# Ledger of designs, part 224: peptides against a protein of PDB entry 3PUK

Target 1, 227 residues: chain A of PDB entry 3PUK
Amino acid sequence: ERGLKSVVWRKIKTAVFDDCRKEGEWKIMLLDEFTTKLLSSCCKMTDLLEEGITVIENIYKNREPVRQMKALYFISPTPKSVDCFLRDFGSKSEKKYKAAYIYFTDFCPDSLFNKIKASCSKSIRRCKEINISFIPQESQVYTLDVPDAFYYCYSPDPSNASRKEVVMEAMAEQIVTVCATLDENPGVRYKSKPLDNASKLAQLVEKKLEDYYKIDEKGLIKGKTQS

## One batch from the design tools (peptide; made by RFdiffusion4, then SolubleMPNN)

Design b2_p28_6_s3 (from b2_p28_6, 17 letters changed)
Fold by OpenDDE base, seed 1:
Structure b2_p28_6_s3 (fold): chain B 227 residues (1-227), chain A 28 residues (1-28)
Amino acid sequence: as target 1 above (227 residues)
Amino acid sequence: SMDKKIEERRKGRKSLLEFNKELEKEEE
């Protein structure tokens, strides 16, 4: 498959599964709400089995300890998900798994990261950010994970103006992660709407793309690509 | 700042890189 779903899966396979792979080792994978949707959108259970995942568990639910197995946490950098992780490893007597590999879907705030380091560092084998903050729907369609985005962006209430700007910044940032995942620097196209939301979002995306692609990983300037 | 956050995503956060290096040494 050549669509966005395939690209996302390939990214996850390389950045997560290949990074923590050990021959003959099975892991338990812990997911939250976002990563459950993400994986469901771009892979099958059989794919996960091939990557050495024996079982998938919801991080929010109470789980029985499996102390002989290592756990792969593929989660969003939210207080809720991090708190659940901390409960799994915060106490020596209550460790649910042998060790943890943590992969965040986005930038983890310093406050959360520091909390993890302070309490669970001895149990962690990996802690990385992979920067995938969207759900692929179709070959060229994706959904952003920004809470209340629709409400604030389309609200006619002037009191929501500041919140609208914050939401749009978050959306633009997530769109940049899409471009990074696809290794593209696209030209932005939009259709104007009464509230000018599309225009504002487009401007934010363009600005952030320019900053992101100033210097690529190889020290080269990336040109614009067709999208 | 947002610019700093974007730069950290592009290059990899220094603190995370250092942390993972320490973890790798402990695993050996």
Scores: peptide ipSAE 0.217, ipTM 0.749, DockQ to the pose 0.390
Fold by OpenDDE base, seed 5:
Structure b2_p28_6_s3 (fold): chain B 227 residues (1-227), chain A 28 residues (1-28)
Amino acid sequence: as target 1 above (227 residues)
Amino acid sequence: SMDKKIEERRKGRKSLLEFNKELEKEEE
């Protein structure tokens, strides 16, 4: 199958579902706001059933324990999502599930990772990062998950300049994950606007792409591709 | 910090790799 949606689904299938698959075993899958949107954009419930998911639960909601089943946490590496996970396994006497497989959609900060290890290491079977921090819309269109990006990028208030830079940095990082997922090193294209946000973002993306693709997964230098 | 993050993404974070190896051993 062709298109960004199929590529994303294939990546999730191999990196998440195949990684924790056990024949005859069903898991409960916990999702947050971002991963709910992500999976909804690239798969159907029937696809998840085929991958051994019996029930999907919202990590933010109060849930009844199902102590005989293992849980698959497919979540963003945010304090909110991590805190919800910790509540599920933080107490030895009140574990909600048998064990946890954790897959983060992006780099998990060391502070959060250390907190997880210190509190719940005995309950964890897997803890991995998959670099999918975008939502596919069309074959070549995607959206980024950067809160309040529009507000800060177009804010006339000079006091928001530092926040604007942080937002653009986050956007650039997510764009690089798209390129990595597609295995492409594209030349960056943009249209200049009065605020020059597109140009600044393009420069950040180019810099990050250069750093990321200095050495590919096989240890080889990868040149720029046409996109 | 950013360079470190990029490198960790490319090679896989050492701490996570080690952690998962330990978890796999405990499951055996």
Scores: peptide ipSAE 0.235, ipTM 0.751, DockQ to the pose 0.353
Fold by OpenDDE base, seed 3:
Structure b2_p28_6_s3 (fold): chain B 227 residues (1-227), chain A 28 residues (1-28)
Amino acid sequence: as target 1 above (227 residues)
Amino acid sequence: SMDKKIEERRKGRKSLLEFNKELEKEEE
């Protein structure tokens, strides 16, 4: 049973592969740590072949140029991943690939986006955000990509309080992307414990869900749905 | 702040849409 995995795959297929598909064209796909995990969780290599991907490469690794082929970058909007992309296309004479299609898993900050535009705009054919920042595990189970989340959330050290808030914000944002992917606005349920982390997170999620749907492309507020 | 983040996301989406429109024109 892979309900959530199927939904995630369908989202990637429509938002990424269908968006850049060209008849008879093969692409090299570049992945980072997160997107490697993401695709591994919801598809097989045979699925990628059907979508016109000839080979997948790790964006962090040194790679030989394949200048006759276009590259599909499915990456997180981080300085590390963006810097690797910039190294691939920053010099006109040393471009690794023919052109680039970039799909970010989340909102790309303007600072990074502007850096890309300033350096590599002529090499880019697409640059989009698809808002998938979670890993599907089971039909209705997912994991969040928030480093040290458990450490900070359950830390008794008061010096970690500020970091705990940052972690909770990140978790809430990723949960919102799950809801967006599923086209759902669920009611949040929780049981409080002494640390009350669940209550705090639930409040953040509810607030961010409301804000997300208020400012979506259609500007519509969605009501609560079943989750 | 939350308001600042919301505004940043709005600006980002608008900028991204405009950029892709430009890219499409250049590719055609």
Scores: peptide ipSAE 0.244, ipTM 0.776, DockQ to the pose 0.569; fails the geometry check
Fold by OpenDDE base, seed 4:
Structure b2_p28_6_s3 (fold): chain B 227 residues (1-227), chain A 28 residues (1-28)
Amino acid sequence: as target 1 above (227 residues)
Amino acid sequence: SMDKKIEERRKGRKSLLEFNKELEKEEE
C-alpha cells in the first residue's frame, strides 16, 4: 500500500509544480500556516528544490521584493492568506514579484476569488484549487485542520450548537478531500460517543461522499469501496 | 449550495476554468 504521504506529495507535484513548471525557471514559494504543515508532512526541502523552488517564504511575514522572480502561492483559501497575497500585488507600483501562480488547497469562496480578480488579475498567471485540506501523518492516518474542533464538538453549551455544525461540516469536507485524493469511496465506520459526535460526523461524510461520487469520470455512479 | 460546491470541486469551477484559460492565452 502506498503511504498517504506519498499520495499527497504526488498530488501536489502534479497539480501544482507540474502545472506551473517552466524549464530553467526558479520560483519563490509562499506558504501559509496550513500549507507549511502540509508540505512538511510529505516532502523535504530537497524535493522542493528539485521542483524549481529557490526559497520558501511565509506569506504572513513581511518580505523583500524580488521583482524579477515569479511567485508560487500555495495557500489556503482564507481571508488572511488572500489578504497577504493582495498586499503583495495590490499596489501597481509595489509588486513584490514578477507574477503569481496561486494554488488553493480547497474551494475558494466566490467573494475571495472575485476580490483577487478585481485587484490583481494582471499579475496572476494561474489560479487553481487542488482540494487537499488534510495533513497526512501515517500510511492511513491524517489530521484535520479545523480550528477549535475539539472545543465546539464537545462543548456542553447549547449556544455552540450552530458552531459545532460548522466545525463538523468543515471536518467532513476535509475527510472527503482525503477520499478524493485517494480516489476512494469508502464506507464510513464509527464508534459512537455519549454526544454522538462520531455518528453525526459519519453521516456528514457519507452524505458528502455520495454527492462527490454521484458521477465518476465515465458518468457512472461509484459504489462504495474499502479503504 | 453545497451541491454546487461539491460539483465544482469535482469537475472544476467553470468560472475559474475560464479564468485560467484566459490567463494561459495571455501568457502565450
Scores: peptide ipSAE 0.218, ipTM 0.761, DockQ to the pose 0.370

Design b2_p28_6_s4 (from b2_p28_6, 17 letters changed)
Fold by OpenDDE base, seed 4:
Structure b2_p28_6_s4 (fold): chain B 227 residues (1-227), chain A 28 residues (1-28)
Amino acid sequence: as target 1 above (227 residues)
Amino acid sequence: SMDKKIEERRNSFKKIKEFNKELEELEK
């Protein structure tokens, strides 16, 4: 079937680049750590040039103002990334760019959203959540962006049990985003391990998929497919 | 819970949609 990288790129192209494209307009694109990895996994610089991106900048780094150009922020909805954005536009006298298009990789918590709205609304032309929280590796392979996932999942320390559950939940959610991106309800397969982590994760994914499709935007329940 | 998170996502979607409407009005 379709390669995951291609699917992800197509989604980004449609949800982000096509959404903010202006004929003849070039933009500076700001990326954080996650979106840098994400784009590097599914596109080339030449692809970005074709989408009207003149240069890519790291949102975490100090940058010189380019006030005549609009900026495309493709970032995760984290305090760190949001704070960097706020520094770029928080002051009317020190705006780094002409305006901002903001695209979050996941839903933005109210706390962060309210901060943005309160301080930077006049600088924002578009804000959108695109729901991509995974990194494609191969056609059917992806990497989950869950910090210390391996450590907590395989930790023999009982004190990490609660953290393990949080990590499992996060991984399951990210897997659901893959399915949402692919618009598929896949069958879940796993290898049993001594700690039964894979089984637990599979169960979480199945449960989340069921819940997701029961109450999706279309109100449709999709049958399980082989992916 | 999963239900809570799904609801959060839905609410966020609505929030963003409303925000974009406001932005469009400001641009006019």
Scores: peptide ipSAE 0.486, ipTM 0.889, DockQ to the pose 0.475
Fold by OpenDDE base, seed 1:
Structure b2_p28_6_s4 (fold): chain B 227 residues (1-227), chain A 28 residues (1-28)
Amino acid sequence: as target 1 above (227 residues)
Amino acid sequence: SMDKKIEERRNSFKKIKEFNKELEELEK
């Protein structure tokens, strides 16, 4: 059994910390709600210290400037998190930190990306997407970050049918990120039942996995592994 | 919708790659 927590940590270490590491340099790390949960699930503060993080801060909070230090932003590509980043670097005279390294947990929409590029390019040293949208638990257990997933999937209200589909798609996307992180392309076995949630999710996952591995981070096409 | 998301990921990869090249030039 592969430990999912260790796999996720290894991914973050290589994709984020090793990517921006400079000898003898300490950084302040900014987290949002999701990445706080993510890191809490797979590492300790001592691990972060070893990676050159002196302190972690909540991006949503009003923080005192530390202009002599660079900041590592590990955040989700949401309007709220991006707006907080923009407040930190949007003005030359009001920069909170010396510079920024930005690592998104998923692809950043063009609207948000363009806003960042237009206002903060001079402050950014690195920008990367690492595609982790799940919380590891134990071994192969993980939590999907889809608000009200249970409610919408089991809602008796027909008006929630459209929302159910949106939730299912979001869940499928996150499962794809799990597979990508684990470097696996699972084969899906199910009995087709259009009204069955498990069947619907399986179909979405299968389709998304097939398409994702056509052009993943490494440009690799991987075969299916039955599980 | 799924096809759109896939295309968005591809486009995002390209734009980020280009952006990082620009950032490297700014640091010189």
Scores: peptide ipSAE 0.489, ipTM 0.892, DockQ to the pose 0.544
Fold by OpenDDE base, seed 3:
Structure b2_p28_6_s4 (fold): chain B 227 residues (1-227), chain A 28 residues (1-28)
Amino acid sequence: as target 1 above (227 residues)
Amino acid sequence: SMDKKIEERRNSFKKIKEFNKELEELEK
């Protein structure tokens, strides 16, 4: 019943921890709101210790410098999280940590990326996007991190139509990341409903899956899999 | 804007790949 959690953990282990692992080196890991929930859902502190993490810190909180240690930032590509990172390394005179490894849970917008590149390049050892935008619950159950999704999807107010579309698109994107994490390209199935939101979402997912796998990290186009 | 997001992902993949190359050079 925790199959999906194991898959997510394995993905994080290979994409993040194995990617920046150095023998005998301990790192401080910085998390934001989403990644705190994500890691809490699929691992224990003992697991992180085994991966060379000495302590976990909240990126939003004020923290004392640990200048002799490198930091692993596992964060969402949001202005808030990026701004916190920039505060840690933006000043050349007083960096919080020795260096940074940055792993984003989704693609980082150009606006944020350019800010990082312009101000902190010398402090960064690695930057990677791992595209995990969901929280695993059980074997094949997950939750999406889309604020107000329920409200907008089921709102009878026509004024929310545009917002509904944005929410639907965000949900579709997150579902695609689930598939990517699981290394699956499922055939989407849905049950027809009066508002037909499920149908619309399914169509969006199908389209996004097709496009996503065309440009995945491996440059591979995957066929349909069972899900 | 579905097409925009798709393009953003493509561009992001490329820019990150190039950025990491730059970072590797800086570490030398």
Scores: peptide ipSAE 0.482, ipTM 0.891, DockQ to the pose 0.619
Fold by OpenDDE base, seed 2:
Structure b2_p28_6_s4 (fold): chain B 227 residues (1-227), chain A 28 residues (1-28)
Amino acid sequence: as target 1 above (227 residues)
Amino acid sequence: SMDKKIEERRNSFKKIKEFNKELEELEK
């Protein structure tokens, strides 16, 4: 097995499955597009069965109620995924499942969080952000989920300058989640020319790393790690 | 923009922590 895949799996096992595990209890797990790819990259269905998942369902699809079972939502904090969750629990008389455990792959914006809190609090047993926003591919290789990153970073059109900045920030944030998952605070090194994209990205990563570890799950600021 | 996002993450961490406390009380 590839090193990064095993690390990601251990993170999910600890942060999600162990967090909501109850003796003798089976859950239905709801996935979105990103988390489907994520789990497919680092585990098998047999692994999920061992963690107490009876079946996995696509959150975007219409599903029959299983009101006697609790549901584990492992989803991205997007309007689409959150809206699907809200439809499952928005009405007391039409709840799809007995209760919900919600695990977001990244921080949930206030707008979405407030909607959940206002309408579904009584149905939620746990809500957690686990900060995994990448797909592991090889031992030290991952894929960033930032749409149109290549297009905006290399666009000569000045009208895309604002979007380019947003993309670079998103990339930097995802790199930070990788470091957090690996429990490392790397000394950022890069080969670049002044004012190029690589230099800009490196600077963003350094700044974000410094701030992130102040508020990570352990509340620890780590020294620089050789990588 | 970057500073804003960093602050959002900090706030999110705090709000989720508080929310889980509320959920625990509801389950008792």
Scores: peptide ipSAE 0.484, ipTM 0.891, DockQ to the pose 0.646

Design b2_p28_7_s1 (from b2_p28_7, 9 letters changed)
Fold by OpenDDE base, seed 3:
Structure b2_p28_7_s1 (fold): chain B 227 residues (1-227), chain A 28 residues (1-28)
Amino acid sequence: as target 1 above (227 residues)
Amino acid sequence: SSLEELEKRKKELEEFNEKAKKEEEEEE
């Protein structure tokens, strides 16, 4: 069952590849850990070739310059991925590629975005946030990319309480990105348990969904849909 | 608020991409 995979691929195709596509132009695509998993889950290398990608490279690895080609960065808005990008374009004389198209999988923190603008703005042809921070597994199943989520959410150690809140916030944000990708505003349902993690997460999701759909591309509030 | 951040970022990205497009056109 690949319903969700097809939806995710369609989203990436329209938001990323169609956005930067130029007739007869090939690009190098740079991926991080998350986007490698994401693309691997929903497409093949042949699909990427059809979209004008000649080769994919790991952003974390040392790479030889290909100065005549433009690069498509499809990466998470993390310090690690951003720092790798900055190393590719931070020096005018040592640019790895001709120019960059940057597509973030989620909202890029102001600190990172400002750092990019200050250092590499002249090398960037496009910068967008496409709100895909999940891995599709089945037709309606996805995996959240939140490290140690289960550990912190179910830890009995009170010292992890602050980290638990951060994890729940990240999970809620990713659930919202799933909904945005699917163009759905689901009703949130949960059952309370002793730790009440489901209730807390549900509240965060509802709040974030409300905020997100208040300001869509049309400035309209979307009603709840079936999930 | 998260809403204010989204609005701000949307505008900022629009401005950024418009500037980038102009710069690209000038280089070609």
Scores: peptide ipSAE 0.548, ipTM 0.909, DockQ to the pose 0.680
Fold by OpenDDE base, seed 1:
Structure b2_p28_7_s1 (fold): chain B 227 residues (1-227), chain A 28 residues (1-28)
Amino acid sequence: as target 1 above (227 residues)
Amino acid sequence: SSLEELEKRKKELEEFNEKAKKEEEEEE
């Protein structure tokens, strides 16, 4: 299929499955709420089987140990998901799986990352951040995973101003991940109105895009794409 | 800066993964 869903799947396949693939090895895959929705939007169970996934488990549920198998954690960098991972590997006697491969959908906060390193480093075979924090709906439509984004961005309550800025920053970050996934550097056009939500978001996106492409792994200065 | 933080994290992950790879090779 052509479109955003196919691009997202290709990104996940390359960044996650190909990265940890071993011939003849099956893994258990652990998902959270976001990654369950993400994978459901862009692939089928048959696709996951082809990538060497034997079973999918919800990270939040109580699970029986399968100590002979390695686990693939494809999760959001949230306290809830990280805490569930830590419970799986925090104790040597209570390890649920043989080892872990961890792929975060976004930048993991230092507090969470440090907690993982301190407690579970010996159980982790790989840790990566793949920067996919959106759900594709249609060929050109996506949903951002920012809690209460609509409420805070459009709230008339001035007491929410600080929260609004945090939410807008998170939205801008996710829009950049979309652009990175699509390998696009869009030209951002806006009217300079500091109090306008759309203008402020556009400015944040533009700044973050510039920063992203400065550190692009390909070392290529990408031109602005016409959209 | 946000850029410096990203570069720092990139390096940290590279070091982490290289260490993990060496440990895996020693166990095999």
Scores: peptide ipSAE 0.545, ipTM 0.908, DockQ to the pose 0.676
Fold by OpenDDE base, seed 2:
Structure b2_p28_7_s1 (fold): chain B 227 residues (1-227), chain A 28 residues (1-28)
Amino acid sequence: as target 1 above (227 residues)
Amino acid sequence: SSLEELEKRKKELEEFNEKAKKEEEEEE
């Protein structure tokens, strides 16, 4: 399938699975609410098995320890998801897994990142931030779901506000790059509260898409597929 | 600047991952 779903899957495969892939090694994958929706939108369970994932678990649920296996955490950088991770590795006696590979769907706030480093650094084999904050519905439709971490980046510290804007700009640029690769102008769907981060990101994406297709190298104005 | 902070984080993650990789290689 040559659609947005396939591009998103390719991104996840390259950024997450290929990054931590070890021949003959199986991992348990931990997902949160957002990443569950994301993966469900662009892959099948068989695809995950091919990537060396034996079991998928919800990070929010109580899970039995599998101490001999490494875990792949593909999660949003929210306090809730991070707290669940910290519970899995916070104490030697309570370690759920052998080690962790952590992939955040967005920039992890310094407060959360520092908390992870302070408590679980020895258990972490990889930590990366990937910029995926949208769910593909179909080839021409994607849903922006900005993790709650973006809402918590409303630190009263003005420095965090500026950082948030830079991150959102980078995310919007990446989404536009995906659209450009597909040569498609997809419709944007999002749950928006007035002036929330999802709305801001959606507006940035829409603006950048408009600019891209208006000023494409061929001078072709492509119509927006609005849903 | 916010960009400088992002660059700092990028570098920090690189250093973190390099250290983690070395530790993993030593355990194997």
Scores: peptide ipSAE 0.542, ipTM 0.908, DockQ to the pose 0.332
Fold by OpenDDE base, seed 5:
Structure b2_p28_7_s1 (fold): chain B 227 residues (1-227), chain A 28 residues (1-28)
Amino acid sequence: as target 1 above (227 residues)
Amino acid sequence: SSLEELEKRKKELEEFNEKAKKEEEEEE
């Protein structure tokens, strides 16, 4: 019934919570706009408490320091979210938390990743990219929300054009893998943006889904589920 | 290639996390 939501939650649980779990330890979790929507779509507050999260905070808001607690950052690799993270750890005397575990929803651009390494590396206990760039709505419906980090893939440097395609391809493969695991051909929803990256990603997902179901284990061509 | 870049990033993150783990173990 809630197959896609359950798969997404399982992915987050294994890739994020299980990865940084320490028995008896509570963490503060920092979310941005996208990850707030993502978690709200696939879990409850009680589920997060079971995973050792005591408080959820918005990364964009001013927060009081809790220097004795470690922070779990589950954020999109955008300049805005990364800048907020850097402000939390940029000064040794003004660190808001004891340490950080950072999990990006997608590939972090080199410029942002290098900025993090240069400024905050000693404060980071984990840094991972989990490649979840969609929001499950219904069992067979997902919404693509391409992070603003893709704006960096449009840097005037032609070398970054190839990186954009690779990132989109990787995202599409991850989404298709989830769909294949559920044996579902979901409808795709996306918001149009000026650069139409969400539309391009949606097209890649649709193409890959078609290819997968044409040659699936059952040898059956499955129709696209209407959204 | 784009694949090589992804592999490079994976390796970089692995090295980063291994270093961070060692530093954490030294602080505890």
Scores: peptide ipSAE 0.548, ipTM 0.909, DockQ to the pose 0.340

